# Peptides against a protein of PDB entry 1LOE, part 69

Target 1, 181 residues: chain A of PDB entry 1LOE
Amino acid sequence: TETTSFSITKFGPDQQNLIFQGDGYTTKERLTLTKAVRNTVGRALYSSPIHIWDSKTGNVANFVTSFTFVIDAPNSYNVADGFTFFIAPVDTKPQTGGGYLGVFNSKDYDKTSQTVAVEFDTFYNTAWDPSNGDRHIGIDVNSIKSINTKSWKLQNGKEANVVIAFNAATNVLTVSLTYPN
Target 2, 181 residues: chain A of PDB entry 1LOE as posed
Amino acid sequence: TETTSFSITKFGPDQQNLIFQGDGYTTKERLTLTKAVRNTVGRALYSSPIHIWDSKTGNVANFVTSFTFVIDAPNSYNVADGFTFFIAPVDTKPQTGGGYLGVFNSKDYDKTSQTVAVEFDTFYNTAWDPSNGDRHIGIDVNSIKSINTKSWALQNGKEANVVIAFNAATNVLTVSLTYPN

## One batch from the design tools (peptide; made by RFdiffusion4, then SolubleMPNN)

Design b2_p20_4_s2 (from b2_p20_4, 7 letters changed)
Fold by OpenDDE base, seed 4:
Structure b2_p20_4_s2 (fold): chain B 181 residues (1-181), chain A 20 residues (1-20)
Amino acid sequence: as target 1 above (181 residues)
Amino acid sequence: MTLSYSSSLNNIYYGAADSS
């Protein structure tokens, strides 16, 4: 069995294993994706394409990824649209901003997108978000309209730990988020 | 907090994105 792994403990100013798109950049320690400017998009991609689907055999790989994130919002009740972890084709480019999180262009299923995202959505878009208006985690498959969602309470300025795992045998994507401190 | 659901994958980049 082939295994590929990478780890980034701190994000340096010259992070060579990342492809930056839009407004994304690194500091001494952190990756910053946006500065909360209207309708801007920032993205960062791991620079090496990862073989997760074998076109010859049809086999799909398992994967586990973990990261920490911080959202700093001047007003906890008036924040930007949120961010995503996403999986996309190697030629992926920034997509529609705002509520589309720079990853999708439609609330309708579009198989040509070939993109799966885990959204950490801080803004309620009435056209596609859960009707309760809660901030939420969503699993998005080829659409900004999530296949599944769960309410999430943002702790402003606090580090969240996230684990995202895919089990190919069961075809289940699992997301775990905790605020340990 | 845990969320689980089915997904479909292809050959990929791992990425993070933010939008405002």
Scores: peptide ipSAE 0.198, ipTM 0.709, DockQ to the pose 0.069
Fold by OpenDDE base, seed 5:
Structure b2_p20_4_s2 (fold): chain B 181 residues (1-181), chain A 20 residues (1-20)
Amino acid sequence: as target 1 above (181 residues)
Amino acid sequence: MTLSYSSSLNNIYYGAADSS
């Protein structure tokens, strides 16, 4: 058995353990993925590949990740497309922007994507989002169309604490979001 | 708020993304 752990409490300008893609950058010791401008995609990847699946044994690792994010939109009633945590293959590159969150290219299931994402979706895309139009948390597997969603009330400018856990024995992914303040 | 669901995963980069 092996455990890999990392923590980033402050994001420096030359953060060596992050791969920045698109418009992602660090400022004021924070990671900024996008600014409030149109047609941008920002991504940041942990620079070291993490093996959660062992090809020799077939074992899948448990994992728990926690982070804090802030959506600070100029207009809380008309924000951008949202934020996502994702898991993707080595050498992943930014994908389609807008409602695809820079992570997917289709609402159709594409096993070749090999991408799992937890979306914090702030914009209603009629073609694939829940019909109630609510901002939502979604679990995306090889498609921007979530396999499961839950309505989420955005608190603009507030820090959201997120915990994402995967239990390999049960094959269950759990997402928790709280606004502590 | 908690959301739980069964899903299939692969080997990974951990990443964060946003778009506008």
Scores: peptide ipSAE 0.198, ipTM 0.716, DockQ to the pose 0.068
Fold by OpenDDE base, seed 1:
Structure b2_p20_4_s2 (fold): chain B 181 residues (1-181), chain A 20 residues (1-20)
Amino acid sequence: as target 1 above (181 residues)
Amino acid sequence: MTLSYSSSLNNIYYGAADSS
């Protein structure tokens, strides 16, 4: 088997292994995707494509990723749209902003998107979000409408630790989020 | 959260995105 790994512990001003899209940038060793202003989309991609599926054999790779993120909104009652981790085909470009998080364009399932995302959604969109209106973690497959969600209590300004794991044998994606402090 | 899904992704980018 082949194993590929990468790690970024600090973000520099010239981060060679990232492709920045939209308003994404680095400052003070942090990656900032959006500022607290309206109508912006920011994305950052790992610059090297990763082989996940072998079309000849049908084998799919396991993967595990971990990261920390901070949402720091000036108004805790109105926290923009949220943050997303995603996997998408090479040459992916920013998609629709707002509630689509810059990753999707529709709530309808679109296989051609070939995009899987884990959303940390801070804004209730009536058309597709869970009816309870809670901020939530969602797993999105080719659609902004999550195939599954779980309520999540945002701690504004605090670091969240996230682990996302995919088991190819079971086709199970696991997401964990903790606030250690 | 645990969820089952099937993916046909071959070559992919890992990415992070945000929208405001």
Scores: peptide ipSAE 0.179, ipTM 0.682, DockQ to the pose 0.071
Fold by OpenDDE base, seed 2:
Structure b2_p20_4_s2 (fold): chain B 181 residues (1-181), chain A 20 residues (1-20)
Amino acid sequence: as target 1 above (181 residues)
Amino acid sequence: MTLSYSSSLNNIYYGAADSS
């Protein structure tokens, strides 16, 4: 067994434990993934690879991550795609297709992607998002088309607390989002 | 929200991403 833990409470100008991709950067002790312009992608990766799956034994590790984010999306039509937390192979690269959150490139399931994401989606993409058009939380496995979604009532500009946990024994990924009072 | 899945993620990065 192996346990790896890390915490970033403030994002500095020279955050050595992050790999920035695309337009991702830090400012005012926060991580900013994209500028407020169209057709941009920003990503930040924890700089050290994490061993979650043992190919020899088949064992999978539990993991828990928590973070706080703020989205400013005053409307549903002239906004960015949202935000995603993801885990991906070490050779992961930004994806530039619109609506794919910088992580995926297709709504078709591709097991070779080996990418899992939790999306906090603020833009309705007709081709793959829930037909009700609601902002939503989604769990994406090897596809931008979520295998499970839940409507999410965004509190614009407010800090959301997120906890994402994976239980290897049950193979269950749990996502919670709360707005503290 | 809960989801059951099987993963083969060996040596992965944790990341955050956005697109516009």
Scores: peptide ipSAE 0.207, ipTM 0.712, DockQ to the pose 0.072

Design b2_p20_4_s3 (from b2_p20_4, 7 letters changed)
Fold by OpenDDE base, seed 4:
Structure b2_p20_4_s3 (fold): chain B 181 residues (1-181), chain A 20 residues (1-20)
Amino acid sequence: as target 1 above (181 residues)
Amino acid sequence: TTLSYSSSLNNIYYGAADSS
């Protein structure tokens, strides 16, 4: 089987293996996706397309992605809309901002989106988010309305370790988030 | 926190996004 991998320990100003979209940029060895202003979207894409589906055989690849993120929310009640890890077609562009996280355009299932996201959602959108209003992790498939969610307690300013894995044999996507410190 | 659920995938970019 074919395997491809990449790792970015520190983000630099000349990060050639990333495509920056919207307000995404690197600073202080970190990737910053949005400015603290209204209606902005920032995205960063790995610059090389990843072959995870073989059109000839129909085989789907396994993958594991790990990263750390920090959310600085000086006000626990007034926060931005959230952060996502996503996989999307080649030449994907920023989508609707706000509650759509710059990744989707609809709460209705849209197979043409061909986008899967793991959202770390910090803002309750009544129209599609879990009714308990909790900050949550969600798995989004072709819709901002998650197919599954779990409540998540944000630790402000702390590094969260995330592992996202897909098992093609079982067709199961798993997400783990921990705050080691 | 751990989630597991089914998903469907195609040839893709890996990306990260944030919105305000």
Scores: peptide ipSAE 0.239, ipTM 0.732, DockQ to the pose 0.068
Fold by OpenDDE base, seed 5:
Structure b2_p20_4_s3 (fold): chain B 181 residues (1-181), chain A 20 residues (1-20)
Amino acid sequence: as target 1 above (181 residues)
Amino acid sequence: TTLSYSSSLNNIYYGAADSS
């Protein structure tokens, strides 16, 4: 058995355990993924690959990830596309931007993507998002079209606490988001 | 807000992303 744990409380300018892609960077001890510029993608990856599946034994690991994020989107009509936590193969590179969140290239299921994302989606894309137009949390498996979604009311500028957990025995991924205030 | 679903996963990088 193997356990890997890491924690980043403050993001430094030379954060060695992160790989920055696109417009992702650190400032004021925070991770910033997007600039106020159209057609940009920002990503940050933990620099060490994480073993979720062991090819030799076939074992699948449990994991729990916790993080805090803030979205500043005062206007629902003029917003970026949203934030994602994702897991992707080694050497992953930024994918299509905009509504694809920089992590996918298609609304059609593409097993070669090997990417799972939890999206915190602030922009309604008519081609794949829930028809009610709500901001939402979604679980995306090899496609930007979520396999499951739930409406989410953004509290602008407030810190959201997120917990993402995977139970290998049940093959269930769970997502929780709370505003502590 | 809580969301759950069954899915299969592989070996991965953990990452965060945003786009505009």
Scores: peptide ipSAE 0.225, ipTM 0.744, DockQ to the pose 0.068
Fold by OpenDDE base, seed 1:
Structure b2_p20_4_s3 (fold): chain B 181 residues (1-181), chain A 20 residues (1-20)
Amino acid sequence: as target 1 above (181 residues)
Amino acid sequence: TTLSYSSSLNNIYYGAADSS
């Protein structure tokens, strides 16, 4: 069994194992994707491609990803569009901003996107978000319109612990978010 | 939250993104 792993415990000014796109940068040992300003997109990619599917055998890899993130908005009632973890092809570039989170371009399913994302969505877009208007976690497959969502109560300025796991045998992606006390 | 899907990706980047 081939296994690939990586870990980043702190972010430095010269983070060689990350590819920064848009307004993404590091400061104070943190990765900052966007500032508290409008009309920006920031992305960071792990610099080495990950092989998750063998076209010859059809085998798909399991994976587990864990991270912490902080949303620190000056106004808790207006906190921009949110944060997303995603997997995409090795030639991926920033996509549409705003409600598309810099990762997608359409609410329509587009297989050519080849992008899967877990969104932590803080802004209600009436065109595709759950009708209850709640901030939510969503699983996005080739579309900004989530296939599944769950309401999420943002704790502004606090660290959220996230675990994302994929089981290849069952084709199930799981997401867990907690705010430790 | 759970979701069932079949991946068609071969090589991928892990990434994080945000927009405002």
Scores: peptide ipSAE 0.207, ipTM 0.715, DockQ to the pose 0.071
Fold by OpenDDE base, seed 3:
Structure b2_p20_4_s3 (fold): chain B 181 residues (1-181), chain A 20 residues (1-20)
Amino acid sequence: as target 1 above (181 residues)
Amino acid sequence: TTLSYSSSLNNIYYGAADSS
Protein backbone atom coordinates (compact mmCIF):
# COMPACT_ATOMS: atom_id res chain seq x y z
CA THR B 1 0.00 0.00 0.00
CA GLU B 2 0.99 3.60 -0.44
CA THR B 3 2.16 5.77 2.40
CA THR B 4 0.49 9.07 3.05
CA SER B 5 2.30 11.74 4.99
CA PHE B 6 2.05 15.39 5.77
CA SER B 7 3.86 17.93 7.86
CA ILE B 8 2.80 21.32 9.10
CA THR B 9 5.42 23.43 10.82
CA LYS B 10 3.77 26.82 10.84
CA PHE B 11 0.07 27.45 10.89
CA GLY B 12 -0.96 30.36 8.74
CA PRO B 13 -4.06 32.50 8.79
CA ASP B 14 -5.32 30.81 5.66
CA GLN B 15 -4.37 27.22 6.28
CA GLN B 16 -5.86 25.42 3.32
CA ASN B 17 -4.94 21.91 4.37
CA LEU B 18 -6.92 22.08 7.59
CA ILE B 19 -10.64 21.97 8.20
CA PHE B 20 -11.55 24.06 11.18
CA GLN B 21 -14.53 23.11 13.29
CA GLY B 22 -16.02 25.02 16.16
CA ASP B 23 -13.79 27.74 17.42
CA GLY B 24 -10.50 26.39 16.19
CA TYR B 25 -8.28 28.94 14.50
CA THR B 26 -4.70 29.92 13.86
CA THR B 27 -2.81 32.73 15.48
CA LYS B 28 0.86 33.54 15.79
CA GLU B 29 1.63 30.57 13.60
CA ARG B 30 0.00 28.23 16.10
CA LEU B 31 -3.20 26.25 16.02
CA THR B 32 -5.51 27.31 18.81
CA LEU B 33 -8.41 25.04 19.61
CA THR B 34 -10.26 26.86 22.35
CA LYS B 35 -10.84 30.40 23.42
CA ALA B 36 -10.50 31.54 26.99
CA VAL B 37 -14.20 31.09 27.61
CA ARG B 38 -16.35 28.31 28.93
CA ASN B 39 -18.47 25.99 26.84
CA THR B 40 -16.34 26.13 23.73
CA VAL B 41 -15.25 23.45 21.31
CA GLY B 42 -12.55 23.73 18.73
CA ARG B 43 -11.24 21.18 16.30
CA ALA B 44 -8.96 21.00 13.32
CA LEU B 45 -8.86 18.18 10.81
CA TYR B 46 -6.39 17.44 8.10
CA SER B 47 -8.34 18.24 4.99
CA SER B 48 -7.43 15.11 3.07
CA PRO B 49 -8.97 11.86 4.23
CA ILE B 50 -6.47 9.22 5.27
CA HIS B 51 -7.07 5.57 4.53
CA ILE B 52 -6.28 3.35 7.48
CA TRP B 53 -8.67 0.48 6.86
CA ASP B 54 -9.21 -1.53 3.72
CA SER B 55 -12.76 -2.81 3.53
CA LYS B 56 -11.86 -5.48 1.03
CA THR B 57 -8.98 -7.08 2.86
CA GLY B 58 -9.71 -5.96 6.36
CA ASN B 59 -6.17 -4.75 6.71
CA VAL B 60 -5.45 -1.87 9.01
CA ALA B 61 -2.62 0.51 8.40
CA ASN B 62 0.18 1.40 10.68
CA PHE B 63 0.56 5.04 11.49
CA VAL B 64 2.88 7.38 13.30
CA THR B 65 2.01 10.86 14.41
CA SER B 66 4.18 13.44 16.05
CA PHE B 67 3.25 16.87 17.26
CA THR B 68 4.01 19.54 19.78
CA PHE B 69 1.45 21.16 22.01
CA VAL B 70 1.24 23.64 24.83
CA ILE B 71 -1.34 23.66 27.58
CA ASP B 72 -1.84 26.50 29.98
CA ALA B 73 -3.47 25.02 33.04
CA PRO B 74 -2.02 26.59 36.16
CA ASN B 75 -4.59 24.86 38.33
CA SER B 76 -6.90 21.89 38.07
CA TYR B 77 -10.17 23.75 38.47
CA ASN B 78 -10.40 26.79 36.24
CA VAL B 79 -9.12 25.09 33.14
CA ALA B 80 -10.34 23.62 29.91
CA ASP B 81 -10.91 19.93 29.50
CA GLY B 82 -7.64 19.38 27.73
CA PHE B 83 -6.33 18.45 24.35
CA THR B 84 -6.89 15.38 22.25
CA PHE B 85 -5.51 13.87 19.11
CA PHE B 86 -8.09 11.77 17.33
CA ILE B 87 -8.92 9.82 14.24
CA ALA B 88 -12.50 9.60 13.09
CA PRO B 89 -14.68 9.06 10.04
CA VAL B 90 -14.88 11.81 7.47
CA ASP B 91 -18.33 12.80 8.66
CA THR B 92 -17.10 13.46 12.18
CA LYS B 93 -18.76 16.37 13.91
CA PRO B 94 -17.72 18.45 16.88
CA GLN B 95 -19.39 17.40 20.09
CA THR B 96 -20.48 20.02 22.54
CA GLY B 97 -20.94 18.05 25.73
CA GLY B 98 -18.80 19.28 28.56
CA GLY B 99 -15.87 17.12 29.40
CA TYR B 100 -15.94 15.20 26.15
CA LEU B 101 -13.06 17.07 24.56
CA GLY B 102 -15.20 17.92 21.57
CA VAL B 103 -14.87 14.38 20.28
CA PHE B 104 -17.17 12.03 22.18
CA ASN B 105 -20.62 12.34 23.67
CA SER B 106 -20.88 9.46 26.10
CA LYS B 107 -18.92 7.32 28.47
CA ASP B 108 -20.76 4.33 27.07
CA TYR B 109 -18.90 2.36 24.46
CA ASP B 110 -20.31 2.98 21.01
CA LYS B 111 -18.67 1.01 18.25
CA THR B 112 -20.50 3.03 15.63
CA SER B 113 -18.49 6.07 16.62
CA GLN B 114 -15.41 4.64 14.94
CA THR B 115 -13.33 7.18 16.79
CA VAL B 116 -10.05 6.72 18.59
CA ALA B 117 -8.45 9.46 20.60
CA VAL B 118 -5.46 10.10 22.75
CA GLU B 119 -6.44 12.56 25.41
CA PHE B 120 -4.29 14.86 27.43
CA ASP B 121 -6.84 15.53 30.08
CA THR B 122 -6.52 18.41 32.49
CA PHE B 123 -9.99 18.38 34.03
CA TYR B 124 -11.27 15.72 36.37
CA ASN B 125 -14.66 14.39 35.41
CA THR B 126 -15.89 12.25 38.27
CA ALA B 127 -18.08 10.11 36.07
CA TRP B 128 -15.32 8.62 33.94
CA ASP B 129 -11.83 9.85 34.77
CA PRO B 130 -9.38 7.99 36.99
CA SER B 131 -10.43 8.28 40.59
CA ASN B 132 -7.14 9.72 41.76
CA GLY B 133 -8.01 12.96 40.02
CA ASP B 134 -4.62 13.26 38.37
CA ARG B 135 -4.11 14.92 35.07
CA HIS B 136 -3.63 12.04 32.72
CA ILE B 137 -3.02 10.70 29.29
CA GLY B 138 -5.74 8.38 28.10
CA ILE B 139 -6.50 6.18 25.16
CA ASP B 140 -10.13 6.51 24.19
CA VAL B 141 -11.84 4.02 21.94
CA ASN B 142 -15.39 4.94 21.00
CA SER B 143 -15.90 6.45 24.43
CA ILE B 144 -14.64 9.29 26.56
CA LYS B 145 -13.96 6.71 29.23
CA SER B 146 -10.41 5.70 28.52
CA ILE B 147 -9.47 2.08 28.11
CA ASN B 148 -6.12 2.92 29.61
CA THR B 149 -4.70 5.91 31.43
CA LYS B 150 -1.46 7.12 32.87
CA SER B 151 -0.89 9.96 35.26
CA TRP B 152 0.78 12.90 33.62
CA LYS B 153 2.61 15.68 35.34
CA LEU B 154 1.93 18.74 33.26
CA GLN B 155 4.67 21.27 32.88
CA ASN B 156 2.50 24.30 32.58
CA GLY B 157 3.06 26.37 29.50
CA LYS B 158 5.88 24.19 28.24
CA GLU B 159 5.98 22.54 24.86
CA ALA B 160 5.36 18.84 25.01
CA ASN B 161 6.57 16.58 22.25
CA VAL B 162 4.25 13.70 21.51
CA VAL B 163 4.69 10.62 19.40
CA ILE B 164 1.75 8.32 18.78
CA ALA B 165 2.31 5.10 16.92
CA PHE B 166 -0.06 2.34 16.00
CA ASN B 167 1.11 -1.13 15.12
CA ALA B 168 -1.65 -2.87 13.23
CA ALA B 169 -0.07 -6.29 13.53
CA THR B 170 -0.14 -6.18 17.31
CA ASN B 171 -3.04 -3.77 17.73
CA VAL B 172 -0.90 -1.74 20.07
CA LEU B 173 -1.05 2.00 20.31
CA THR B 174 1.90 3.66 21.96
CA VAL B 175 2.05 7.18 23.28
CA SER B 176 5.17 9.04 24.24
CA LEU B 177 5.22 12.47 25.78
CA THR B 178 8.38 14.33 26.64
CA TYR B 179 9.35 17.80 27.69
CA PRO B 180 12.61 18.53 25.94
CA ASN B 181 15.01 21.05 27.37
CA THR A 1 4.73 24.01 16.48
CA THR A 2 4.86 20.97 14.24
CA LEU A 3 2.31 18.35 13.32
CA SER A 4 3.32 15.37 11.25
CA TYR A 5 1.66 12.17 10.20
CA SER A 6 2.57 9.05 8.30
CA SER A 7 0.23 6.24 7.38
CA SER A 8 0.00 3.48 4.84
CA LEU A 9 -3.78 3.75 4.60
CA ASN A 10 -6.09 6.62 3.83
CA ASN A 11 -9.74 6.86 4.93
CA ILE A 12 -10.07 8.83 8.17
CA TYR A 13 -9.66 12.34 9.39
CA TYR A 14 -6.63 13.16 11.42
CA GLY A 15 -7.61 15.73 13.96
CA ALA A 16 -6.97 17.69 17.08
CA ALA A 17 -9.62 18.90 19.46
CA ASP A 18 -10.16 20.71 22.70
CA SER A 19 -13.09 21.80 24.80
CA SER A 20 -13.72 24.09 27.71
Scores: peptide ipSAE 0.270, ipTM 0.706, DockQ to the pose 0.104; fails the geometry check

Design b2_p20_4_s4 (from b2_p20_4, 6 letters changed)
Fold by OpenDDE base, seed 3:
Structure b2_p20_4_s4 (fold): chain B 181 residues (1-181), chain A 20 residues (1-20)
Amino acid sequence: as target 1 above (181 residues)
Amino acid sequence: STLSFSSSLNNIYYGAADSS
């Protein structure tokens, strides 16, 4: 067995353990994934590969990650698509299709994507989002169409604390989002 | 929620993405 750990308490301009894609950048010790314009995609990746699955032994790693984020989306109609935490192959590239959170490119299940994501979705896409139209947290496996969703009441402009944990023995991914205020 | 990882996910990145 092996364990990989990393912690980023602040984001610097010379962040060596991050790879920025698209419009992602750091400023004032914060990570900004998109510019304040429409039709932009920004991503940040951990710079080192992480061993999650061992195809030879069949071993799958547990993982736990925590982070905070802020979304400014005062209106439901003039908002960005949201943001996503994801795990993807080392050669992952940004996807530019609108509504796909920069990670996916189809609502069809595509196992070649090899991507697991937790979306924090602020925009209702009729084609794949839950019909109630709620802002939601989604668990995405190889598709923008979530395998499971949870309605999420956005507190605009406030920091949300997130914990995402995966138990390899049970294959259960747990997402916790908390607003401290 | 229960997830299934691909058998070929030997090397992956943790990442964050945003779309506007």
Scores: peptide ipSAE 0.088, ipTM 0.593, DockQ to the pose 0.074; fails the geometry check
Fold by OpenDDE base, seed 2:
Structure b2_p20_4_s4 (fold): chain B 181 residues (1-181), chain A 20 residues (1-20)
Amino acid sequence: as target 1 above (181 residues)
Amino acid sequence: STLSFSSSLNNIYYGAADSS
């Protein structure tokens, strides 16, 4: 079976294996998705297409990804929406609708979007987010309205380690977030 | 502290998951 793997320990100023979209850029060896201003969207895509689904056989690949992130969001009202890890078609473009995390454009399920995302959501959007208003991790399939969520207590300014794993045999996506300290 | 949860993505079509 085909296997693709990559690792980025530090993000360079000319990271050749990433395609930057919108306001995404690298600084201080980190990937920065947005400027610290309102109404900004930034994305970074792995530059090589990944074969996740084989149209001929119907086979689906397993995948595991891990990354570390930091969010500065000291309050719940004057904050950005958060960010996602996502898988989308190769021609994917940034989406500018507020609250859609640069990935989606509707709360309606649309299988034609062919997009799966794990959201780390820091802003309560009443139209689709869990009614408890908690910051949360969400699994998004073809919609900004998550198919499942988990309340998440953000540790402001601290590094969170994330592992996202998909088991093709069971069709189960697992998300783990750890604050090591 | 660790948070962990899982969800079924049901079927995957055209390179991405389809959920119901």
Scores: peptide ipSAE 0.436, ipTM 0.748, DockQ to the pose 0.032; fails the geometry check
Fold by OpenDDE base, seed 5:
Structure b2_p20_4_s4 (fold): chain B 181 residues (1-181), chain A 20 residues (1-20)
Amino acid sequence: as target 1 above (181 residues)
Amino acid sequence: STLSFSSSLNNIYYGAADSS
């Protein structure tokens, strides 16, 4: 069975295993998607294609990813839209920014996007976000409108530890987020 | 504090396209 693994503890300015898109870059050994500027999109892709699902054989791979992120908004009550971890086709390019988080273009299901994302959504978009208005984590399948969400209290400037795991046997994606205390 | 939740991704594969 083929296994692909990688780990990035520190992000260098010439990170060879990442493809940067839009405003994404590295600084201070961190991956920075955007600065605190409106209407910017930054993305970083793992440079090696990963076969998650093989249409020829029907085989689906398990995967697990973990990362630490910081959202550091100048004003915790006036934050940007958030960000996503996503899996998309090899030729993926930045999509609509703002509430679409640079990954999607519609709240309607679009199978042609072939994109799965975990959103860490800090801004309430009335058209598709949960009606309670909470900041939330969402699982997005071919749409910015999440198939499932979980309310999430942003701790501005604090590190959050995330684990995203896909179990191929059950076809279940699990997301966990922890603010260490 | 920790939160965790899950969802099925079965529907994404019905388009018969390889994913990466």
Scores: peptide ipSAE 0.381, ipTM 0.704, DockQ to the pose 0.030
Fold by OpenDDE base, seed 4:
Structure b2_p20_4_s4 (fold): chain B 181 residues (1-181), chain A 20 residues (1-20)
Amino acid sequence: as target 1 above (181 residues)
Amino acid sequence: STLSFSSSLNNIYYGAADSS
């Protein structure tokens, strides 16, 4: 069983294990994905390929990842689309922005996408988001239309701790978000 | 405050993410 581990406590300008795409960059020890402008896309990829789903062997890896994020919106009632944590092919490129969060291109299931994402969605798109209109966390498989969602109350400017875990034996992805303060 | 939820990735074996 192959195991890959990495940790980034501070983001620097010379972060060698990240590939920046679009508007993604580092500043003040933070990773900034996008400016507060609609339909912009910024992404950061872990530079080393990871064997999560191996098409050759059929193996599926367990994984646990954790991160902390802050959304600083000028107005908590007027925010952009949100962001995602995602796993995609090694040669992945930015996809459609806006409501597609730079990760997908369709609300229809597209197996060629080969992308799994956890979205932290702060903007209601009537075509695919939960009908209650809540900001939400979603689990996305090959589509911006989530296979499951959970309503989420954004605390503007506050640190959120996220843990995303996948159990290969049970085929279950678990997402936990905590506002400790 | 903490929220948590889970989902089965049923389609993972039929064309989900492959980063290898």
Scores: peptide ipSAE 0.382, ipTM 0.692, DockQ to the pose 0.031

Design b2_p20_5_s1 (from b2_p20_5, 8 letters changed)
Fold by OpenDDE base, seed 4:
Structure b2_p20_5_s1 (fold): chain B 181 residues (1-181), chain A 20 residues (1-20)
Amino acid sequence: as target 1 above (181 residues)
Amino acid sequence: DITYNLSHTLSKEDIFSLPE
């Protein structure tokens, strides 16, 4: 069965700068997004809106996000869909669950989504994922079908350190995932 | 350490052409 739990470990139980949606919540020092049930959605939003793009001036902000996550699946051969870090409009609500990771609704490009996501995808969806079937990191722009991917070997139960950065001068989004020894 | 890196150049047309 697909019984995978996903936790981000850097958050405290009294994290006041997060808005929880769906099944997302904090316990101890972890943010839990889902409880090993496909098609359920748990999200956490930063409560203070960030003005990344200024429509008046055209200026775009740099940003860096770092977090540590653990995927703990009782059966590493049958895990859930994964999770995302995403940037979306202030009034964003949970979207389609399962393979859409609660962030998108289509594999087709939809600019009205106004959503950019980094996916940590642990389940192969034939309709849009890389054909090699590998678990992967993906960059998603207005679609669950990634514009770029990197094969990623899940280390079940181990902490992964992630750094996601956007360079406004180059428009390059970078993702780094490290399993420390 | 095992590190995975991924990068991509985003289009402002795709993301930053519409008001937030």
Scores: peptide ipSAE 0.547, ipTM 0.865, DockQ to the pose 0.597
Fold by OpenDDE base, seed 2:
Structure b2_p20_5_s1 (fold): chain B 181 residues (1-181), chain A 20 residues (1-20)
Amino acid sequence: as target 1 above (181 residues)
Amino acid sequence: DITYNLSHTLSKEDIFSLPE
């Protein structure tokens, strides 16, 4: 068996275990994905490839990740799209299409993308988002159109604690977002 | 605390079907 683990409690200006893409950067010991302007995409990748699937045996690894994020979106209209936690092939590149969260480029299912994402979506895209227009958490599999969603009330400027886990025995991906009191 | 939970069962074909 193989186990890979890492933790980043404070993001430094020279964070060696991250690869920054687009406008992603660190400031004040935090990872910042975008600037406060339109049409920006930023990503950060863990620098070492991780072995999730063994093509020879077919075995899939369990994983669990946790992080804390803050979104500043004081109104529901003048807001950015949100962000994702994602798993993608090592040669993954930022995607610049509006609303695609820098990860996807179509609402059509594309198995060849081999990308799974958990989205924290703050902007309603009529073409693929849930029709109720709510901000939402979504699980995205090879498409920006979420395979499952949960309405989510953003607490502006507050820290949200996220846990994302995958159980290889059941193939269940779970997402938990908590706003602590 | 306010907690939101979401789950989905993934298919291996979705992300684990292409050769390495």
Scores: peptide ipSAE 0.620, ipTM 0.883, DockQ to the pose 0.737
Fold by OpenDDE base, seed 5:
Structure b2_p20_5_s1 (fold): chain B 181 residues (1-181), chain A 20 residues (1-20)
Amino acid sequence: as target 1 above (181 residues)
Amino acid sequence: DITYNLSHTLSKEDIFSLPE
C-alpha cells in the first residue's frame, strides 16, 4: 500500500484538507469539536483517504499521528463525554452521540462499523465503561466498549500531547498522553 | 511531565475489519 503523510499545525477558518461534520469548526489556530454538551457531535475528517491494509497482498501499514488537545470545562468534576481519535470508512458520518462519542452505535462488537478509535473518555457509562468509574483512555475496535483502558486524570484546561502509533510488524497500537511541566 | 501509556495488540480479525 501507499503511504500518505500529513501535518496540521494550524487550524484556520479556511483550513484545507479537513471535512467538518456536525458541530466541528475552526478558529484562527484551534480546532473545536464540541462544547461541554453530552448530545452534541462535532467531527473533523482528513479529506484524503488513507490505506490501512491491502486485501490482495495482506500487507498492513504503519502509522503515527500526534496532536494536542484541551478539555476546558467550567466544572472539572462534571464533564461531558470526552472525544476520540478514529479511523473509519471514507464515507463515514456522525454516529451516536453522548457516551458513544459520535463514533459508535453499540457496545456489542460490530465488524460492519469498520472503525478503530482511541477514546479520551471523561464520563462513566455504567453499561460499558470500566467498573472503577475512572476517566480513562481506551482503545476501541468496532465497539464503544474498549478492548483495553488506562485510568487517566484529567487536567482541566491544560494541554495534553498525544501520540498514537500502530506498528504493522507487531500489530501493536500504542497511545501516549503527556501533560507537560 | 505526567505521562499515560496504553497499548494493545490488535487481532488479525480486527485489522482486516478496517477499511483498505
Scores: peptide ipSAE 0.631, ipTM 0.954, DockQ to the pose 0.920
Fold by OpenDDE base, seed 3:
Structure b2_p20_5_s1 (fold): chain B 181 residues (1-181), chain A 20 residues (1-20)
Amino acid sequence: as target 1 above (181 residues)
Amino acid sequence: DITYNLSHTLSKEDIFSLPE
């Protein structure tokens, strides 16, 4: 069994194990994906490819990731789209289409994308988001249109703790977001 | 604490169907 593990407590200006794309950068020891302006896309990739699927044996790896984030979005109209944690092919490139969170480029399912994302969506896109208009957590499979969503009440400016786990035995991806008291 | 949970069952076709 091979295992890849990493932990980043403080993000430095020269974070060697991250590849920054677009407007992604570090400041004050935090990873910042975008500036608070329109038409900004930023991403950060783990620099080493991760072997999740073995084409020879068909084996799939378990994984678990955890992180803490803060979003400032005091209203629903003058706000960015949110962000994603995603797994994509090694040659993945930022996508600049509005509302696509820098990861996808269509609401139509495209298996050739081979991309799975967990979105924390703060902007209602009429074309693909749940009709209730709620901010939401979503699981995105090869499309910005989430395969499953959960209404999520953003606590503005507060730290949220996220755990994302994949169980290879069941193929279940699990997302947990907690606002601690 | 306020906790939100979400899950989905992935398939090989979704993310494991293309050659490495």
Scores: peptide ipSAE 0.629, ipTM 0.891, DockQ to the pose 0.742

